# Peptides against a protein of PDB entry 6MBK: the designs that were tried, part 99

Target 1, 240 residues: chain A of PDB entry 6MBK
Amino acid sequence: GFEMVNFKEEGFGLRATRDIKAEELFLWVPRKLLMTVESAKNSVLGPLYSQDRILQAMGNIALAFHLLCERASPNSFWQPYIQTLPSEYDTPLYFEEDEVRYLQSTQAIHDVFSQYKNTARQYAYFYKVIQTHPHANKLPLKDSFTYEDYRWAVSSVMTRQNQIPTEDGSRVTLALIPLWDMCNHTNGLITTGYNLEDDRCECVALQDFRAGEQIYIFYGTRSNAEFVIHSGFFFDNNSH

## One batch from the design tools (peptide; made by RFdiffusion4, then SolubleMPNN)

Design b2_p11_3_s3 (from b2_p11_3, 6 letters changed)
Fold by OpenDDE base, seed 1:
Structure b2_p11_3_s3 (fold): chain B 240 residues (1-240), chain A 11 residues (1-11)
Amino acid sequence: as target 1 above (240 residues)
Amino acid sequence: SPVGMPISLAL
């Protein structure tokens, strides 16, 4: 077992409530608990999704809007999850002027500027869509859609999106994985996979954890984390 | 919590 704990410096994390052994399946998250492109399509966003080519083409943006819609929905199933999300992120979209100035001496500056520009363009596009599209009238964000909202949602997705199989296993889709993504990071191997038979994300312990210890996992490259859908777990020593 | 990753969101 584990419990969610707010650690002073790390924010929310998971703490073991009992001894957990290495390779033990300690955490699983059924598909029904995930925020996915499919759940977005099945939400209040669905009608707009069905008519907007960008939402259809860019699953990450679909997730961002899904996240915003659910955040704005008092009765959202994902409210407990959303409330655990950071208010700000270490993404380029949140870089302060000094950080940007520092990056001006690096090759990364072009990526930062690209993200700013792209995000701003996306916001402008979707602001217009939300204001004018008939199916946007039902969105809870209709009268509350700021750049800050969009920046937050995009950054949330950027840092937390994962690739999972579709229900039929024929394709991959994007998902936010509640509870699981609260695990803080350590160096190691990817110990998360998707079990298609049980239709759930599964995480095995990277190491032994004692009762009361924080449970750490390794995500590798966090954005669009890939899982082994056929073999269960991917054991590559990727870097962050 | 996840690490912030710089990825581009192109239109």
Scores: peptide ipSAE 0.029, ipTM 0.715, DockQ to the pose 0.052
Fold by OpenDDE base, seed 2:
Structure b2_p11_3_s3 (fold): chain B 240 residues (1-240), chain A 11 residues (1-11)
Amino acid sequence: as target 1 above (240 residues)
Amino acid sequence: SPVGMPISLAL
């Protein structure tokens, strides 16, 4: 009951193709469609993942490399999703000189510099890994791994990563959720959960939407969704 | 699209 639309000033979003009622389950995304740490391990990145302590310890970086590998793969299952991602982000890593100069008068400058330094350090580390590690030879990015690539992937994950349960529900893992993450933000309650029985992310409508209206969801105070296993949904009145 | 949040930047 929805379609992807490029909205003026908001970029891509979802538009209702029919009337949707509040609390109606209008969108679900099976686990098999998600980009997860597990799918990264099962990809061409798997052998390197199994031998690199940072990829193993930092699921967000694993997702970033997974995203880069899939972007560099013309036949990737996730190409349709990847093509919907922004080419640039409103994150500190993309701040222009004037924006950074403006922030010099604020405490935020230290966080910006920290992000720059840490991201640059990570890039330098993984550049060396990709050049020298035997299991990096099969990566499609072997000869095309730039800082700009890494900055983009890290920013994509930073803005879109979500916590979902593992298949057995015993732990949480990180995921990018295609189609769902196309929804733009509005104030309200979190109306997304994970259905372990059907092994899918589920989103219910925050309010009534008419045919032709943009569908909005509430991301919470943080951009990443956190799924509550015992309730299925995280309905917290954390309006900001 | 999601707004974004800081990720772990440790190395």
Scores: peptide ipSAE 0.031, ipTM 0.722, DockQ to the pose 0.055
Fold by OpenDDE base, seed 5:
Structure b2_p11_3_s3 (fold): chain B 240 residues (1-240), chain A 11 residues (1-11)
Amino acid sequence: as target 1 above (240 residues)
Amino acid sequence: SPVGMPISLAL
C-alpha cells in the first residue's frame, strides 16, 4: 500500500505504507480513471470536439480543454486529481523576462519563442471558437476562458501527457494518469506499462521500498512518454 | 511531477 504525502521540496508524492519489493505490482490505474482523448470526446466537450478539426487532430489540445472543462465542473470525477496539479509551472510559457534574456544566448530561445507564439495562436483561435460556436455554449468555461487558463492547461498536459494504447490496442492515444503521475522521479528503468487484458496502467516497484519511504519511479527520457504497448515492462533504457 | 511530451505545433 501507499499514501499521498506532501513532501517539503518535492511537493506531492507517494509514500509506502508497507514494505514493497522490487518488481512488485504496487500501483495500477484502470482506463476508466484516466483522462484521455476518448474521455474528452465523451464529456461536455464532445459536441465541440466532433466539429473542430484542430481538437480532432491534436489530442494534447483536446486534453487541455478536457482539463479546463473538468476543473470548471464542481462535480467532476477528476476534481481530486486536478486539485493536486500545480497552479503554475516552470515551463517556457511561464518564463519571466530575466529567464528569457538568459536564454537569448542559447539556441533554446527559438524553441521558447516558437512555443509561446504557437500557444498564443491556439488561444486566439479557440477564444473565437468558444465565443461563436453553438456547441461551446454548454461548456463551463464559456464565460471564463483566459490565456492564463489555456497556458495552465497546456502546461499541465505538456508535463503529464502519456501515450497509451487504445482499447483495442490497434493505436496509441494520449492520457493523463491520475495517482501514478504523483510519483516523483529517480534514476532507473521504466517500470510502467499498460495491461490491455485488464485495461489498466500498471507500475511495478523500481526497487525495494520500506514502510515510510517515498516511492520513486523513472519517467524515462520523456521525449516520448510511451507506454509499452506490448505486454511487458521494458527494462531497457529506452533512450527514445 | 512527471515530464510529458512537448506540445505539438499548430496554426
Scores: peptide ipSAE 0.032, ipTM 0.715, DockQ to the pose 0.058; fails the geometry check
Fold by OpenDDE base, seed 3:
Structure b2_p11_3_s3 (fold): chain B 240 residues (1-240), chain A 11 residues (1-11)
Amino acid sequence: as target 1 above (240 residues)
Amino acid sequence: SPVGMPISLAL
């Protein structure tokens, strides 16, 4: 009932191909289509993940490396999704020198510098890991792991990661949700949840949409979708 | 496009 379209002002989004009613389940994404910490463990990254404490402790970094490994793999299942991702982001990691100078008079500068320092430290750590760890030899990025690659992957995950339940529903894990994350934002209520019985992300329509209209969803007060398993998305107010 | 969950990058 929808198609991907490039909208002039909003970039890529979803357009209804038929009339969709409010509260109608119009979009679902099975777990098998998600990029998750679990799919990272089951990928070429798995052996390294099993030996690196930082990858194990930080699911977002695991997703970033999973994204990089899959991007570097021509036959990756997720190539069609990865090709829809921006090549650059409006995140602090992409700020120009003049933008950083402008922020020097604000409290935001401390968060920007923190992100830069943390990202640089992580890159330096993992560069060494990739060069020296035996399980890194099979990674497609071994000879092509740049700071720009890492910055892109971290920013991709930062802007698109979601919390979902584990397969058994006992814990929360992180996921990128292809197709669903193409929806653009509007004000409203959270209409996305996870159906454990069918093992899928489910999105119901926020309002009536006519055929040919763009389908919007509410991301919440921050565009960071924390899946509340029982209540939809919630956002932590991290200062941008 | 979605604005993702802020990544807590370990210090």
Scores: peptide ipSAE 0.029, ipTM 0.711, DockQ to the pose 0.066; fails the geometry check

Design b2_p11_3_s4 (from b2_p11_3, 7 letters changed)
Fold by OpenDDE base, seed 5:
Structure b2_p11_3_s4 (fold): chain B 240 residues (1-240), chain A 11 residues (1-11)
Amino acid sequence: as target 1 above (240 residues)
Amino acid sequence: GPVGMPISLAI
């Protein structure tokens, strides 16, 4: 087994409560526990989602609003997960003036400004939607929807969204994966996949972990936390 | 915590 622990420098992580062997399936998260575009559609957000083309087209924004609605809901099933999320992020949306000034000499400044501009435009759009749309009246965030709320939700999703298969395996959708995303990163191979037969995310141990050790996983390169829907853990044993 | 994919969709 494992337990959630607050590590001073790394924040929350998972610690082994017993010895775990390499390639052992130590963690699985059923679809019903995931925050998905589908769970957003089935939530209090569902009526608005069904009428807003941007929410329908942009699964990441749907997840951001789902996260905000659940955060504002005291009885949300995901409250324990949401409480583990950072209150602030080291993303471009949180850069201070001095950090932006430092980046002005780099090509990255264009991406920072683009992200800020896009997020601000999205906020302005959805602020108007929340104030005027009939289905927004039931949202717990109606009277408390700030830019700070929106940038937090967008940053949470940006840093934690994963691609998973739909229930029928015919398409990909976006998900936040509670408990699994508490694992801190180390160098290695991707050891997480989706089991369609059991309808769950599955994580196998990257290496042996002893009781009391922190469990690390490899997230992949920052750009592609693609769950490779390849059926088997292809351990390319490139032993040849 | 995990670093996901920035999907910046320009609106």
Scores: peptide ipSAE 0.048, ipTM 0.758, DockQ to the pose 0.058
Fold by OpenDDE base, seed 3:
Structure b2_p11_3_s4 (fold): chain B 240 residues (1-240), chain A 11 residues (1-11)
Amino acid sequence: as target 1 above (240 residues)
Amino acid sequence: GPVGMPISLAI
């Protein structure tokens, strides 16, 4: 087993409560516990999603709105997960003026400005949608949709979204994976995949962990600095 | 926590 612990230098992570062997399936998360584009469609957001082309085309934005709607809902199933998310992020959308000025001497400034412009345009679009669209009247966001809310949700999704198969395995969709996304990173091989037969995310141990040790996983070659966020999930090509 | 997939926030 494992437990969630606040580690002094690394923040929240998972600690082993027993010895775990390399390649042991120690963690699994059923689809029903995931925040997905499908769960967004099945939520209070569903009616708006069905009529908005941008929500339909951009699964990441659908997840961002799903996070915001669920955060604003005291009885949301995902409240325990949402409360574990950072309130702020070390993403370009949170850079201070001095940090942006420092980056003006680098090629990264173009990516920062692109993110700001895109996020601002999306916010302006959806602000109008929320104020004018009939299906937006049921959203808990209608009277409290700020840029800060949108920035937080977009940054949460940007830092935590993963690709998983659809229920029928025919396509790829986007998901936030509660509990699993609390594991901190180490160098190694990707040990997380999706089991379609059992309809769950599965994580096997990268190495032996002793009781009381922090459990690390390898996210892949993900550099926050390079904006190279690879999917943390291997699709096991179950060669059937 | 895991760094998620890069989202193109391109509209």
Scores: peptide ipSAE 0.036, ipTM 0.742, DockQ to the pose 0.073; fails the geometry check
Fold by OpenDDE base, seed 2:
Structure b2_p11_3_s4 (fold): chain B 240 residues (1-240), chain A 11 residues (1-11)
Amino acid sequence: as target 1 above (240 residues)
Amino acid sequence: GPVGMPISLAI
């Protein structure tokens, strides 16, 4: 067992409510609880998705709009998850003027400016789509779509999107994984995989955790939060 | 915490 806790320095995380052993399956999340490109297509966003080439080509943007639509829906199934998300992120889109000025001396400034320009361009495009497209009329964000909303949703997806298999296992798709993504990061091995037989994400403990301890996971390389579908999770008994 | 892939922002 575990519980969500707000840690003073790390924000929200998971705390063990009992002793958990290394390699124990302590957390699983069924597909039905995930925010996926499929759930976006099956939502109020579905009609617009079916007609917009960018939403179809860019699953991350589809997830961003799905997240915004669900946030704007008081009765959304995902409200408990959405309320756990940060209001701001340590992404370039949230850098203050002084932080940007500091980076002007570095090569990173070009990437920062690219992210700003691309995000602004996307916002301008979708603002027009939301204002003019007939299938946008039913979206709960129709009259309240701001750049700040879009920046938040894009940053949420950028920091939390994962690749999971499709239901038939034939392809990969993008998902936000509620509860699991609340685990804070530590160095180690990937201990999360997807169980196609039970149609769920599964996480095994990286190490022993005692009751009352924070549960950490290894995110892998931030550039590729892909589930190891073929090899399973790489778990080495690193007794730390 | 944040666990995700960078978004391709290319339109």
Scores: peptide ipSAE 0.050, ipTM 0.757, DockQ to the pose 0.062
Fold by OpenDDE base, seed 1:
Structure b2_p11_3_s4 (fold): chain B 240 residues (1-240), chain A 11 residues (1-11)
Amino acid sequence: as target 1 above (240 residues)
Amino acid sequence: GPVGMPISLAI
């Protein structure tokens, strides 16, 4: 077993409550617990989703709005998860002026500016949608949709979204994986997969962990955080 | 926590 612990400097993480062996399936998260594009479609956001082409085309934005709607919903099933999310992120959208200035000498500055510009445009678009669209009237964020909210949601999704199979396995969709995404990072192999038979995300231990030790997982490279959680464990270290 | 994928926010 494991427990959620707030570690100094690392924030929330998972701590083993017993000895866990390498390759042991220690953590699984059924689809019903995931925040997915499908759960977004099935939520209060569903009517708007069905009418907005951008939400339909951009699953990440759909997740961001899903996250915002659920955050604004006191009775949301995901409140315990949402409360564990950082209030701020080390994403370009949170870079201070000095950090941006530092990046001006790098090629990364263009990506940073692109993210800012795109996020601002998206916010402006969706602000108008939320204010004017009939299906937005029932959204819990109707009267509370700030750029800070949107920045937070986008950054939350950006840092935590995963590709998982659809229920039928025919396609991939995007998901936030509660509890699992509390694992902090270490170098190693991807040990997370999706079990379609049991319809759950599964994580096996990267190494032996003793009772009381923090459980770490390998996220892949930032570019490889696009790991399709395949049914196969131990994806090759795309160490970039 | 997970370091996320850069979302193509290209609208």
Scores: peptide ipSAE 0.035, ipTM 0.738, DockQ to the pose 0.060

Design b2_p11_4_s1 (from b2_p11_4, 6 letters changed)
Fold by OpenDDE base, seed 2:
Structure b2_p11_4_s1 (fold): chain B 240 residues (1-240), chain A 11 residues (1-11)
Amino acid sequence: as target 1 above (240 residues)
Amino acid sequence: IPGLVPVRHAL
């Protein structure tokens, strides 16, 4: 097995409680435990989702609002997961003036400014929606929706969103994968897939891990294009 | 957890 541990500098991660062999299926997460666009539609956000074209068109934003609504809900099933998320991120939306000044000499500055601009525009749009739309009345964030909230949620989704298959395997959808996404990164190969027969994410060990060792996975290669909000990783179908 | 850039996990 494994346990969640707060590691120095790395924050939360997973630690092996027994010896785990390479390629051993040590972790799986059923669909019912995921935060998905579908779970957002089935939540208190559902009525607004059904009426807002942006939420419908942009699954990452739907997940962001889903995350905010669940965070504001004391009895949310995902409270234990949400409580493990960072309060701030080292992503462009959190860059300080000095960091931005440094980037002015690079091509990345255009992406940063674009992301700032887009995120601010989205916030302004949804602030108005939340204040005026009838289906926003039931949202726990109705009277408390700040840019900081939105920035956090967007950044959380941006850094953790995954593409998984729909239940019938005909399409892809977006998901946050609790517990699994607590694994910190190391160099290697992708060792996670989605098992449609059992309807779950499955992760096999990248290498041997001894009891007491931190379990790492490979997140994949990063590119500048992946700083775009709508970017995500896709799960290969692991049919059994 | 807190430091990695967008798109945390590929499968």
Scores: peptide ipSAE 0.029, ipTM 0.697, DockQ to the pose 0.121; fails the geometry check
Fold by OpenDDE base, seed 5:
Structure b2_p11_4_s1 (fold): chain B 240 residues (1-240), chain A 11 residues (1-11)
Amino acid sequence: as target 1 above (240 residues)
Amino acid sequence: IPGLVPVRHAL
């Protein structure tokens, strides 16, 4: 019912291959296809995860390292997904001097500085961990872990992480949702949920889409400032 | 276009 297409300005997106009606369940992603904190625990990162309190406490960082490890693994199940991710981002961690200057007159500058500072601190910490911790020896990052690697992974997770229920539904966890997160943003309502019975993410169409049209979803209520800070883009039709 | 922070969605 849809296909991946590289759109000129929006990058990868989904295009309908048939007419899709509003509220039609057109896309679902089973848990087993998600990159989650749990899949990180069950990966090559698992031993280190079990010993590092920061990884345990910060699921976003766990996902970042999970992403890096899988990227470095040629046989990773998630290679097709990872290959769709940008190699660079337009988020604050990638801002040039002039871009930062534009934000100096706003409160956003403080968030940018904070994000940069925190990311740098995390990198310094984990660089040492990777170099010295026994359970880091078999990680593909052992011999190559640069700030650029970490910046990329953090930015990837920052822009794409989602909260989903745990398998038993008792808690929430973080996940990257392949295929689904290819949908670009438009104004509207949240049309994605998690179906615990079938253990999958489910997305229903926000509106009617004709064959050949790009399929958009609503990312959620965000200010344009939040879009800039977190996603690196301005949305003109933002209702918030 | 990549999504939003701190989480794109709460599902």
Scores: peptide ipSAE 0.034, ipTM 0.730, DockQ to the pose 0.168
Fold by OpenDDE base, seed 4:
Structure b2_p11_4_s1 (fold): chain B 240 residues (1-240), chain A 11 residues (1-11)
Amino acid sequence: as target 1 above (240 residues)
Amino acid sequence: IPGLVPVRHAL
């Protein structure tokens, strides 16, 4: 009922191939297709994860390294997904000096500086870990781990991470949701949930979409400042 | 997705 299309200005998105009615379940993604903290633990990253407190404490960083390891692995199951990701982002970590200067008059500046500081510190820390930790020798990025790599991975996760339940539903964990996260944003209500019985993410249509129309979803309630900081764009029609 | 990198966080 849909196809991936490269839209001008918006990048990749989903286009309806038939009429889709509001509230129709048009898209679902089983857990096995998700990039999760668990899949990171079960990957080549697993041994290092098991011995590094920061990876264990910060699921977003675990996902970032998971993404980097899989990107560097030609036989990765997630290569088709990874190849759809942007090579660069419009997020704060990619801001030019003039953009940062402009934000100095806004409440966003403190968050931007925090991102810069945290990302730089994380990179420095993990560069050392990758150079010295015995379990890092197994990582495909062992001999090639640049700030640009890390910035990309962190930005990818920052813009695409989602909370999902664990398999038993007892806790929440973080996940990247392939295919689903191709949907671009519009105002509305959350129309995605997790079906534990079927162990899948489920997305129902926010509105009627005709064949040939782009399918939009609502990512969540956030200010325009949060869109800039976390999403890398300003949403002029933000409802709040 | 790209060009306008969206925060998903829908779940």
Scores: peptide ipSAE 0.031, ipTM 0.708, DockQ to the pose 0.134; fails the geometry check
Fold by OpenDDE base, seed 1:
Structure b2_p11_4_s1 (fold): chain B 240 residues (1-240), chain A 11 residues (1-11)
Amino acid sequence: as target 1 above (240 residues)
Amino acid sequence: IPGLVPVRHAL
């Protein structure tokens, strides 16, 4: 019912291959296709994860390293997804000097500086870990781990991480949702949830889309990572 | 997704 297309300035997006009606379940992504903290634990990163308190405590960092490990793995299942990710981002970690100077007059400057500082410190920490930890020898990034790599991964996760339920629905965890996160933004309401019965992320159409039209979703003013726990999203087959 | 999505979560 849809295909991935490069929409010039919008980058990759999804285009309808048939007419899609509003509220129609047109897209679903099973858990097994998601990049999650659990899949990170089950990957080559697992042994290090089990020994590093920061990876354990910060799921976003775990996802960042998961992403880097998979990117560095030619045979990674997620290579098709990873190759569609932007090479650069418009996040604070990529701000130019002039942009930072402009922000000095705003309250945002403190957040920007904090993010820079924290990210730099994290990189320094993990660079040492990767170079010295016994379990790091298994990592495909062992001999190639730059700040640019880390910045990219952190930014990728920052912009794309989502909260999803655990398999038993008792807790929430973090996930990157391939295919779904290719949808570009339009104004509207959150139309994505998680179906625990079928163990999949489900997206219903925000509006009617005709064949050949780009399919948009609403990222929300609130974190769209909260779609599975947000009370504003309801459809008959949604489970949280 | 373009140059991107609003920041979902900060570091």
Scores: peptide ipSAE 0.028, ipTM 0.693, DockQ to the pose 0.083; fails the geometry check

